Peptides against a protein of PDB entry 6CSU. Designs and how they scored, part 56

Target 1, 51 residues: chain A of PDB entry 6CSU
Amino acid sequence: GALEELRGQYIKAVKKIKCDMLRYIQESKERAAEMVKAEVLRERQETARKM

## One batch from the design tools (peptide; made by RFdiffusion4, then SolubleMPNN)

Design b2_p20_2_s3 (from b2_p20_2 with H9L E11R M13L E18A M19L)
Fold by OpenDDE base, seed 2:
Structure b2_p20_2_s3 (fold): chain B 51 residues (1-51), chain C 51 residues (1-51), chain A 20 residues (1-20)
Amino acid sequence: as target 1 above (51 residues)
Amino acid sequence: as target 1 above (51 residues)
Amino acid sequence: ELEEAMEELRRFLEEVEALF
């Protein structure tokens, strides 16, 4: 019935949001790690040039 | 110096990621709430028409 | 699961900030 359909749509929406958030968190961690790596590499290259 | 500038740039980037994540969560919650509200309204209107 | 993942992200960002 209408109530069961509404419940199903709500659950589907919540699951979609959960999946989107988990993906966003994973991608954000990867981007942050890559930014740190790039900064460390630049700093090390600068230090090497100053030696 | 160069290290302090690098630290500042990195912290700024990390804070931006955090803010973007929090905004995404808030907007996702609002979209979900609006979807549920719309479904409830449609269901109530259908029920009213059947009375 | 989502709450745990969000907390993991927060911990990760804090660890990164602590590198400097």
Scores: peptide ipSAE 0.099, ipTM 0.532, DockQ to the pose 0.248; fails the geometry check
Fold by OpenDDE base, seed 1:
Formats: C-alpha cells, sequence, structure tokens
Structure b2_p20_2_s3 (fold): chain B 51 residues (1-51), chain C 51 residues (1-51), chain A 20 residues (1-20)
C-alpha cells in the first residue's frame, strides 16, 4: 500500500545517500593523495635548490 | 626539517579530509530530513484525498 | 570525532526509517 511505497522510496533515497557518501570519500582520498604527492615533490625540489 | 614538514603536510591533509566529511555528513542529514518532511507531507495529502 | 559523526548519521537514518 501507500505506506509500503513510501518506505520503499525512503530506502531508495537512503541507499543513494550512502552511495554518494562512499563516492565522496573515495574522491576526497584521491584528492588528498594527489595533494600530498605534489607537496612532497615540491619539497624535494626546494631541498635540491638549497644544496 | 624535510621530515617534519612532510609530517605537517600529512596532518594538514588528514584534517582537511575530516572537515570535508563532517560537512558532507551535516549536509546529508539536512537533505535526508527535508526529503522525509516532503514525503510525509505528500502522504498526508494522498490520505486526505482518499477520505 | 569522524567515526562518532558517521555513527550519529546512521542512527538518524535508522530512526527515520523506523517511522515507516
Amino acid sequence: as target 1 above (51 residues)
Amino acid sequence: as target 1 above (51 residues)
Amino acid sequence: ELEEAMEELRRFLEEVEALF
């Protein structure tokens, strides 16, 4: 009935939110990893210039 | 030195990820709450039309 | 803190689901 349909719609929405969160976490990790790599590389260059 | 600077960059990156996640969680809660309110309201209207 | 926040989100969603 209408109640079951509403529950189904909510569960579907919750599942979408969960997927969005997982994707956001993954993308955030990738961005963080790239940022760290870039900064490490810059630090190596700065150290090299000081030698 | 370079080691301490790398550690600092890592900590900074981790803090940023944490902040992003907290913000996303808050925004997700707000969206979920709004969705629930809207669906409950629609259900009330549907029930009323059936009376 | 992040783990706690995620757990709070799960509890919130479960409470909302229990309304149906």
Scores: peptide ipSAE 0.089, ipTM 0.527, DockQ to the pose 0.242
Fold by OpenDDE base, seed 4:
Structure b2_p20_2_s3 (fold): chain B 51 residues (1-51), chain C 51 residues (1-51), chain A 20 residues (1-20)
Amino acid sequence: as target 1 above (51 residues)
Amino acid sequence: as target 1 above (51 residues)
Amino acid sequence: ELEEAMEELRRFLEEVEALF
């Protein structure tokens, strides 16, 4: 019935959003780590050029 | 009725999750920027100690 | 604060899923 269909759609939507959020968090952490590494590398190279 | 209540809960939950995601994205960007600044500062301090 | 907010979000998602 309509109630069961709506319940199914609700559960499906919540699970989808949860998965998307967890993936986004993981990818965001990885991007942040790479950004820090890249900036540290540039900083070292810049310091070397000043010597 | 039960169907209307369930629909209301679904819409409310989805809106809440969306708002939390948008806030997380903004806060994550700010945190990433601060992490980069902190790491660059530490790198400069470490290079100075090597001199 | 960000970690706390993420934990609150995770708890919210679990509570919503538990409604069914």
Scores: peptide ipSAE 0.078, ipTM 0.423, DockQ to the pose 0.041
Fold by OpenDDE base, seed 5:
Structure b2_p20_2_s3 (fold): chain B 51 residues (1-51), chain C 51 residues (1-51), chain A 20 residues (1-20)
Amino acid sequence: as target 1 above (51 residues)
Amino acid sequence: as target 1 above (51 residues)
Amino acid sequence: ELEEAMEELRRFLEEVEALF
């Protein structure tokens, strides 16, 4: 019936969201790591200029 | 020093990831809800045609 | 501090996964 159909569609959507979220987290971590590395490099360069 | 700078940058990155993730979850939920509503509507229309 | 931040991230991920 209508309730079972709605429940099934909801479960399907939730599973998709979970997968998308896990992928987003992984990609976001990678981007953040690259940003941190770039910032550390800049700070080291600035420190070197002040020597 | 360099270690303290790195730690600070990591913490900052983690906080940003957390915020991005929460926003993504919220937006994804909204999109999923709209998709489910559309699917339910289509199913109801198909059922009506079969009457 | 770095170790604590990593642990916080781990806990956050576990909470998110528990929503599903």
Scores: peptide ipSAE 0.081, ipTM 0.538, DockQ to the pose 0.045

Design b2_p20_2_s4 (from b2_p20_2, 6 letters changed)
Fold by OpenDDE base, seed 3:
Structure b2_p20_2_s4 (fold): chain B 51 residues (1-51), chain C 51 residues (1-51), chain A 20 residues (1-20)
Amino acid sequence: as target 1 above (51 residues)
Amino acid sequence: as target 1 above (51 residues)
Amino acid sequence: ELEEAMEELREFLAEVEALL
């Protein structure tokens, strides 16, 4: 019935939001790691040029 | 020095990521609330048509 | 049940915020 349909639609929406958020967090962590790696690499390059 | 600069850049990057994530979460909450309100309204409209 | 689902969503969002 209408109540079951509404509940089903809500649960589906919540699951989608959860998945989107988890993906965003994971991607943000990956981007952060890459940013740190890039900074370290640049710092090493600058140091090497001064050697 | 180079170490302090690297640390500063890392902290700045982490702060930016945190802000981006908090904004995403806030926007997601708002979207979720609107979705729920819309579903409830539609359900009430369906019920009213059956009365 | 809808109210319960809304609460579950709020709890999930709070957990995510706590990880930041």
Scores: peptide ipSAE 0.056, ipTM 0.478, DockQ to the pose 0.050
Fold by OpenDDE base, seed 4:
Order: structure tokens, then C-alpha cells, then sequence
Structure b2_p20_2_s4 (fold): chain B 51 residues (1-51), chain C 51 residues (1-51), chain A 20 residues (1-20)
């Protein structure tokens, strides 16, 4: 009935939000890691250039 | 120096990610709440219509 | 200091995940 439908929709929404957040977290971690790696690499290159 | 710059950039990135995540969580909660409210309202309206 | 910042990030993310 109506109550079950509402409950179902709520649960569906919560699950979607959870998935979206987990994805966002994962992507954010990846972006952060790549940023750090790039900066470290640039720094190493600059250091090497000055050797 | 270079190490300080790298550290600074990392910290900046982390802070940005933190802020973005907090915002995302907040916005997701708001969207979920609005969705539930809308469904409840629709259900009430349908019930009323059938009274 | 970088390691500390990374750990803080990990902890924060873990807290967020725990809320899901």
C-alpha cells in the first residue's frame, strides 16, 4: 500500500545517497592522491634540474 | 621552500575535500528530506482525494 | 607533517563512511 511505497521510496533514496557518497569519497581520494603524486614528481624534477 | 609548498598544497587540497564532502552530505540530507516530504504530501493528498 | 595530514584525511573519511 501507500505506506509501503513511501517506505520503499525512502529506502531507495537512502541507498542511492549512500552509493553516491561512497563514489564521491573514492573519487576525491583518487584526485587527492594524483595531486600529491604530481606535486611530488614536480618537486623531484625541480630538484634534479638544480643538481 | 619546495617542501613547504607541497605541504601547503596538500593541506589545502585536504581542506577543500573536507568542505566539499560536508557540503555534499548536507545537501544530500536536504534532498532526501525534501523527497520524503513530497511523497508524504502526495500520499496525504491522495488519501484526502479518496475520502 | 605530511603523514599527519594524510592520517587526518583518512580518519575523516572513515568517519564519513561510518555515517553511511
Amino acid sequence: as target 1 above (51 residues)
Amino acid sequence: as target 1 above (51 residues)
Amino acid sequence: ELEEAMEELREFLAEVEALL
Scores: peptide ipSAE 0.058, ipTM 0.496, DockQ to the pose 0.050
Fold by OpenDDE base, seed 5:
Structure b2_p20_2_s4 (fold): chain B 51 residues (1-51), chain C 51 residues (1-51), chain A 20 residues (1-20)
Amino acid sequence: as target 1 above (51 residues)
Amino acid sequence: as target 1 above (51 residues)
Amino acid sequence: ELEEAMEELREFLAEVEALL
């Protein structure tokens, strides 16, 4: 019935959200790591210019 | 120094990831809710056509 | 059953928030 179908759709949606969140976390971590590397590199360059 | 600046950049990156994740979760939930509503509506229409 | 699924989602979200 409508109630069981709604429940099934909810469970499906929850599983999708979980997968999407895990993927987003991984991608965000990778992007953050690259941002940090870039900032470190910029700082090293600035330090070098001051010497 | 370079070490303290790196630490600061890391903390900033982590905070950004957290905010982005929370936003992504909220948006994903909203999209999922709309998808469920659409499916429920379609099912109701199919049921109505069979009666 | 739906309530259980909602609880699982809440727990997962809490775990994610703890990791960040």
Scores: peptide ipSAE 0.058, ipTM 0.498, DockQ to the pose 0.047
Fold by OpenDDE base, seed 2:
Structure b2_p20_2_s4 (fold): chain B 51 residues (1-51), chain C 51 residues (1-51), chain A 20 residues (1-20)
Amino acid sequence: as target 1 above (51 residues)
Amino acid sequence: as target 1 above (51 residues)
Amino acid sequence: ELEEAMEELREFLAEVEALL
């Protein structure tokens, strides 16, 4: 019935949102990690130039 | 020094990511709520047409 | 200090994931 269909659509929407959020989190982690790696590399290069 | 600057940049990046994530969550909730409201409205309209 | 900030980020992300 209509109520069951509504419930089904809601569940589907929630699942999609969950997946989108998890992906966003993962991508954010990756971007943050790359940013840190780049800065650490620059720091190492500066140290090397001073040796 | 370089290490302090690195720390500062990292903290800034983390804060930005946090804010972006919170905003994403809020916007996702709003979109989900609107979707549910629209479906409930349609269900009510169908019921009304049957009366 | 950097390690602390990284840990805080990990904890925050874990909390978000738990709410999903």
Scores: peptide ipSAE 0.058, ipTM 0.490, DockQ to the pose 0.051

Design b2_p20_3_s1 (from b2_p20_3, 8 letters changed)
Fold by OpenDDE base, seed 3:
Structure b2_p20_3_s1 (fold): chain B 51 residues (1-51), chain C 51 residues (1-51), chain A 20 residues (1-20)
Amino acid sequence: as target 1 above (51 residues)
Amino acid sequence: as target 1 above (51 residues)
Amino acid sequence: MIKIAEEMIKRAEEFEKKLE
């Protein structure tokens, strides 16, 4: 019935949000690592040009 | 009626979870930005010591 | 920040268990 449908929709929404959070956390960690590597490389290159 | 009230409660709960996720994303971005700034400063300091 | 995410996931799972 309507109650079961509503409950199913709620569970589906919660599962979707959970999956999105897990994916975001993983991708965010990977992106953060790459951004740090890129920034370190950039700073070293800029310093080398100033030498 | 009771069904509409329950629907309201489920919608409110999902919105709360979504809001918490968005807040986490925002805070994560801010922390990542600060970590990058700190890494830039550290790299510049290390390079300066090697000069 | 991973800890906050873990808590959010735990909360979501608790809601799922409550509804199921």
Scores: peptide ipSAE 0.118, ipTM 0.649, DockQ to the pose 0.088
Fold by OpenDDE base, seed 5:
Structure b2_p20_3_s1 (fold): chain B 51 residues (1-51), chain C 51 residues (1-51), chain A 20 residues (1-20)
Amino acid sequence: as target 1 above (51 residues)
Amino acid sequence: as target 1 above (51 residues)
Amino acid sequence: MIKIAEEMIKRAEEFEKKLE
């Protein structure tokens, strides 16, 4: 019935959101790691320059 | 020192990710709600057509 | 801080389970 259909639609939507979120988290972590790596490199270059 | 600076950069990056994720989650929920609404509307239209 | 997002996923899963 209508109630079951609505419930099913919600569950499907939630599952989709879950998958999207997990993917986004992973990609965000990777981007953050790259940013940190770049900043560390800049710091090392600056240190070398000061020597 | 260098250690504290690196730690600070990491924390800053993580905080940025958190904010982005929260925004993404909210937007994803809104999109899901819209999709469900559209599907319900289609179902109602189909039901009306069958009558 | 990513733990927050992970917890949100967990809560969503729990809610889904209750609906089933």
Scores: peptide ipSAE 0.184, ipTM 0.590, DockQ to the pose 0.064
Fold by OpenDDE base, seed 1:
Formats: sequence, C-alpha cells, structure tokens
Structure b2_p20_3_s1 (fold): chain B 51 residues (1-51), chain C 51 residues (1-51), chain A 20 residues (1-20)
Amino acid sequence: as target 1 above (51 residues)
Amino acid sequence: as target 1 above (51 residues)
Amino acid sequence: MIKIAEEMIKRAEEFEKKLE
C-alpha cells in the first residue's frame, strides 16, 4: 500500500544519503591528508628560503 | 491520517539530515583549515631546529 | 571537494518534493 511504498522510499533515500556521506568523509580525509603532506613540503621550502 | 503524519515525519527527518550535512561540511572545512595551520607552524619549528 | 555532498543534498530535496 501507500504507507509501505512511502516507507520504502524513505529507507532507500536515507541509505543513499548514508552511503554518500561515508564516501564523502573518506574522500575528504584522504584529500586532507594529501593537502597536509603537500603543505609540509611547501613550508619546509619556505622556511629554508627565509633562513 | 497515518499517511499524512508519516509523510510529515519523513519530510522533517530528511530536512534534519540535510541541515546536519551542511553543518558537518562547514565544520569539517574549519577543522581542516586549523589542522593545516597548526601543521605549518609545527613544521616551521621543526625545520628551524634542523638548520 | 563537496561534489558528493551536493549530490546528497540534491537527492534529499528531490525526495522531499516527491513526498509533498
């Protein structure tokens, strides 16, 4: 019935949101790690140039 | 009826998820910026000590 | 960077429209 179909749609939507969020978090962590690594290397060079 | 009440609850839940996601994204960006800033400062000190 | 998040929000909004 209409209630079961609506419930099914809600569950499906929430599951997709959850999966997308987890993927976003994972990819965001990976990008952040790479940004930190790059910034560390850059800062070493900047510090060296100023000395 | 039950259908209208359930639809209202589902809409409310989805809106909350949407708001939570937007807040998470904003806070995540702020935390990442602060982490990079802290790492830059640490790396300056480390580089200076090695020279 | 926020592509996935934007898609999540879009799907949520589409769901809301279907419920209304």
Scores: peptide ipSAE 0.087, ipTM 0.539, DockQ to the pose 0.078; fails the geometry check
Fold by OpenDDE base, seed 2:
Parts: structure tokens; sequence; C-alpha cells
Structure b2_p20_3_s1 (fold): chain B 51 residues (1-51), chain C 51 residues (1-51), chain A 20 residues (1-20)
């Protein structure tokens, strides 16, 4: 019935949002790690040139 | 009726998830910015001490 | 990252519209 169909649609939507969020978190962590690594490397080079 | 009440609850739940996700994204960006700032500062200090 | 966030928001809004 309409109630069961609506419930099914809600569960499906929430599961998709959950998957999108997990993917975002994982990719965000990877990009953050690379950004920190790159900034540290650039800073070492810049500081060394100024000394 | 029961169907309208449940529909309202589902809409409310999805709106809450949306708000929580937006908040998490914003806080994640702020934490990432602070992490980069802190790492750059620490790296400048460490490099200077080694020279 | 912004693209993924936009997709998540869009998905939530599409569901809300179907319920209304």
Amino acid sequence: as target 1 above (51 residues)
Amino acid sequence: as target 1 above (51 residues)
Amino acid sequence: MIKIAEEMIKRAEEFEKKLE
C-alpha cells in the first residue's frame, strides 16, 4: 500500500545519503592528507631558501 | 491521519540529515584549514632549529 | 568535494519534493 511504498522510498533515500556521506568523508580525508603533505614540503623549501 | 503524520516525520528526518551534513561539511573545512595552518607553523619552527 | 556535497543536498531535496 501507499504507507509501505512511502516507507520504502524513505529507507532508500536515507541509504543513498549515507553512502554519499561516507564517500565524501573518505575523499575529504584523503585530500586533506595530501594538502598537509604538500604544504609541509613547500614550507620546508621556502624556509630553507630564506636562511 | 496516520499517512500524513508519517509523511511529516519522514520530511522532518530528511531535513535534519541535510542540516547535519551541511554542518559537518562546514566544520570539516574549518578543521582542515586549522590543521594546515598548525602544520605550516610547526614546520617553520622545526626547519629553523635544524639550520 | 563541493560536487559531492551538492549531490547529497540535491538527493535530499528531491525526496522532500516527492513527499510533498
Scores: peptide ipSAE 0.108, ipTM 0.552, DockQ to the pose 0.079

Design b2_p20_3_s2 (from b2_p20_3, 7 letters changed)
Fold by OpenDDE base, seed 2:
Structure b2_p20_3_s2 (fold): chain B 51 residues (1-51), chain C 51 residues (1-51), chain A 20 residues (1-20)
Amino acid sequence: as target 1 above (51 residues)
Amino acid sequence: as target 1 above (51 residues)
Amino acid sequence: MIELAQEMIERAEEFEKKLL
């Protein structure tokens, strides 16, 4: 009925949001690690040029 | 009625999750920036000690 | 760094349990 359909729609929305959050957390960690690596590399290159 | 109350609860929950996600994204960006700054500082200090 | 995200996931899971 209408109640079951409504429940189904909202639980689907919640599951979608949950999946998006988990994906964002994982990808955010990976991007943060890459940003650190890139910044360390640039810092080393700048230091080398100043010698 | 019961249907309207249920719908209201689901909508409120979805809105809360959305707001929390947006806040997490913003705060995650700020923390990532601070982590990069800290790593650059540590790299500069290590390079200085190796001279 | 992920504490807020974990709290959000836990709240979402609690909500799902109430829906099922």
Scores: peptide ipSAE 0.074, ipTM 0.397, DockQ to the pose 0.088; fails the geometry check
Fold by OpenDDE base, seed 5:
Structure b2_p20_3_s2 (fold): chain B 51 residues (1-51), chain C 51 residues (1-51), chain A 20 residues (1-20)
Amino acid sequence: as target 1 above (51 residues)
Amino acid sequence: as target 1 above (51 residues)
Amino acid sequence: MIELAQEMIERAEEFEKKLL
């Protein structure tokens, strides 16, 4: 009925918010990982240069 | 070493952001629940008035 | 209720843009 449809629409909207927030968290983790990876690479290159 | 410390700092920053996002989601759910409660109350009051 | 949910989505998206 109409009430169930309204409830369903609201739940769908809330789920969209949740998904957007989770995506933000995931992308933030990926950026952090890439920064660490880049730093490791720079350190390895510097070590190789010293040898 | 310095690399491990840097990694730790990035992980800590990501965790902080994650916590902030989860808090936002929780507070949003609470506001939504309060809105539903208010709407149900209005409907009950209107029904009582009709009787 | 749906209108509120729509506003919440918009606010969440703006919040995301500021943090990313």
Scores: peptide ipSAE 0.076, ipTM 0.504, DockQ to the pose 0.107
Fold by OpenDDE base, seed 3:
Structure b2_p20_3_s2 (fold): chain B 51 residues (1-51), chain C 51 residues (1-51), chain A 20 residues (1-20)
Amino acid sequence: as target 1 above (51 residues)
Amino acid sequence: as target 1 above (51 residues)
Amino acid sequence: MIELAQEMIERAEEFEKKLL
């Protein structure tokens, strides 16, 4: 019935939001890690040039 | 410098994640409330028909 | 700080479990 359909729509929406959030967190962590790596490399190169 | 810029970007990303999580929780609560409301209305209609 | 965000998602999942 209509109630079961509504329940199904709710569950589907909640699951989608959960997955989107987990994906966003993972992608944010990956981007942050790459940025840190790039900065460390740059600083090492600067230090090497000053020597 | 570049390190401060990186730190700023990281803080901005974390704040966004926090806001997204709070929004997710709020939207989940709202959908749950809507489901309960719909169920109550249906049950009242069923009771009325049986009278 | 990202660990704090992960704790927040875990709390959200616990809340979700109560709703479903």
Scores: peptide ipSAE 0.079, ipTM 0.525, DockQ to the pose 0.085
Fold by OpenDDE base, seed 1:
Structure b2_p20_3_s2 (fold): chain B 51 residues (1-51), chain C 51 residues (1-51), chain A 20 residues (1-20)
Amino acid sequence: as target 1 above (51 residues)
Amino acid sequence: as target 1 above (51 residues)
Amino acid sequence: MIELAQEMIERAEEFEKKLL
């Protein structure tokens, strides 16, 4: 019935929100990790320039 | 110097990522809460219609 | 200097754990 359909839509929407949050967190972690990698490389290059 | 400027930009970028993550999480929580509220109201209305 | 980025990764992981 209509109530069951509404509940189904609610559950689906909540699951979507959860997935969107997880994706955003994952992408943010990836960006942070890439920033670390880039910084390490820059530091290595700077060290090489000082030699 | 250039190295210090790069470091500054890196720190700024990471702080921005942090803020964006927190904002997204907060907004997602708010959306989830609003969905729950809306569902509760709809269920109350449906119950009233059945009386 | 990479410490801040590492902190962000850690925080993101904590949020992920809470969400799951």
Scores: peptide ipSAE 0.077, ipTM 0.523, DockQ to the pose 0.245

Design b2_p20_3_s3 (from b2_p20_3, 6 letters changed)
Fold by OpenDDE base, seed 2:
Structure b2_p20_3_s3 (fold): chain B 51 residues (1-51), chain C 51 residues (1-51), chain A 20 residues (1-20)
Amino acid sequence: as target 1 above (51 residues)
Amino acid sequence: as target 1 above (51 residues)
Amino acid sequence: MIELAEEMIERAEEFEKKLL
């Protein structure tokens, strides 16, 4: 009925948001690690040029 | 009625999760920036000690 | 950062349990 259909729609929406959160958390960690690596590399290159 | 109450609970939950996601995104960006700054500082200090 | 993410996931899971 209408109640079961509504319940199903909202459960689906909550699950979608949960999946998006988990994906964002994982991808954010990976991007943060890459940013640190890139910044360390640039810093080393700049130091080398100043010698 | 029961249908309106259920709908209200689901809408409230979805809004809460959405707000939590937006806050996490913003705070994650700020923490990532601070982590990069700290790593650059540590790299400069290590390079200085090796001279 | 991880702690906040874990709290958000826990709240979402608790809500799902009440709905199912």
Scores: peptide ipSAE 0.080, ipTM 0.431, DockQ to the pose 0.093
Fold by OpenDDE base, seed 1:
Structure b2_p20_3_s3 (fold): chain B 51 residues (1-51), chain C 51 residues (1-51), chain A 20 residues (1-20)
Amino acid sequence: as target 1 above (51 residues)
Amino acid sequence: as target 1 above (51 residues)
Amino acid sequence: MIELAEEMIERAEEFEKKLL
């Protein structure tokens, strides 16, 4: 019935939101790691130029 | 009825998740910025020691 | 760092349980 179909849609939507959040968290961590790596390299070069 | 109550709960939950996600994004960016700042300072010290 | 993310996951799971 309509109630069961709606419940199914809501469960599916909540699961998708959960997956999207997990993906965002993972990708955010990866981007942060790459940003740190890049900044370390830039800072190494900058420090070398100042000396 | 049960259908309307469930719909109301879904809407409330989704709104809360959306707000929490936006907050997470903002706080994650701030933490990443602070991490980069700290790493830059550490790398500056490390590079100075190697020279 | 992941505390808020864990809270979000918990809330989603709690909602799923209510729907079942």
Scores: peptide ipSAE 0.101, ipTM 0.463, DockQ to the pose 0.080
Fold by OpenDDE base, seed 5:
Formats: structure tokens, C-alpha cells, sequence
Structure b2_p20_3_s3 (fold): chain B 51 residues (1-51), chain C 51 residues (1-51), chain A 20 residues (1-20)
């Protein structure tokens, strides 16, 4: 009935949000790691130049 | 010094990503709500047609 | 620093659980 259909729609929506969030978190972690790595490299190059 | 600067850059990057995630979550919720609303409308129209 | 997003996932899972 209408009640079960509405419940199903909410469950579907929640599952979609969950999947999207997990993917976005993973991609964000990767981007953050790359940014940190680049910054560390810049610092090392600067240190080497100072020597 | 260089260590503090690197730490600052890391914190800045992480905060930016966090804000982006929050925005994405909010937008995803809004999209999900619109999807549910559209489905409910279709069901109501179908019910009306059956009468 | 992404704990908030992870908490949101957890809350979404709890919401789903309540609907089941």
C-alpha cells in the first residue's frame, strides 16, 4: 500500500545518499593526501636549496 | 618555521575539504528529497487515473 | 577531520534501520 511504498522510497533515498557520501569521502581523502604530499615535496626542495 | 607552515597548510586543506563535503551532503539530501517528491506525485497521478 | 561526514553516514544508517 501507500505506506509501504513511501517507506520504500525513503529507504532508497537513504541508501543512495550513503553511497554518494562514501565515495565522496574516499575521493576527498585521496585529494587531501596528494595536497599534503605536494607540500612536503616543496618543503624538501626548499631545504635542499638552502643547503 | 617550515614545520609550522606545513602544519598550517595541512589544516587549511583539511578544513576546505570538510566544508566541501558538508555542502555535498546537503545538496545530496535535497536531490534525494526532490526524487521522493517526484515519485509520490507519479503515484498520486496513477491513482487518480485508476479512478 | 572528516569525522562529521562519517557521523552523517552513521546517522543515515540508523535512519534506514528505523525504517526497516
Amino acid sequence: as target 1 above (51 residues)
Amino acid sequence: as target 1 above (51 residues)
Amino acid sequence: MIELAEEMIERAEEFEKKLL
Scores: peptide ipSAE 0.104, ipTM 0.538, DockQ to the pose 0.069
Fold by OpenDDE base, seed 3:
Structure b2_p20_3_s3 (fold): chain B 51 residues (1-51), chain C 51 residues (1-51), chain A 20 residues (1-20)
Amino acid sequence: as target 1 above (51 residues)
Amino acid sequence: as target 1 above (51 residues)
Amino acid sequence: MIELAEEMIERAEEFEKKLL
């Protein structure tokens, strides 16, 4: 019936939102890690130029 | 620096998620209201047929 | 289910506050 259909729609959508939230957090962490890696590489290059 | 950029990325991501969730909730409430309205109309039609 | 979504928004807002 209508009640069961409504419940199913809400559960499905909430699960999608949860997945999107986790993905955004994960992608943000990955971008941060890449930024740190890039900074380390730049620092190493600067050190090499000073040698 | 990298720390400020990371913080900014998280804040931006959370704000986007919040907006998406609020929109979803609003749309879900509207759909629920329409489903209830449709059910009431069906019940009224069934009652009319039984008269 | 809407209530669960509202709880998730609340948690997201709390997370945002910690980052600010």
Scores: peptide ipSAE 0.102, ipTM 0.521, DockQ to the pose 0.071

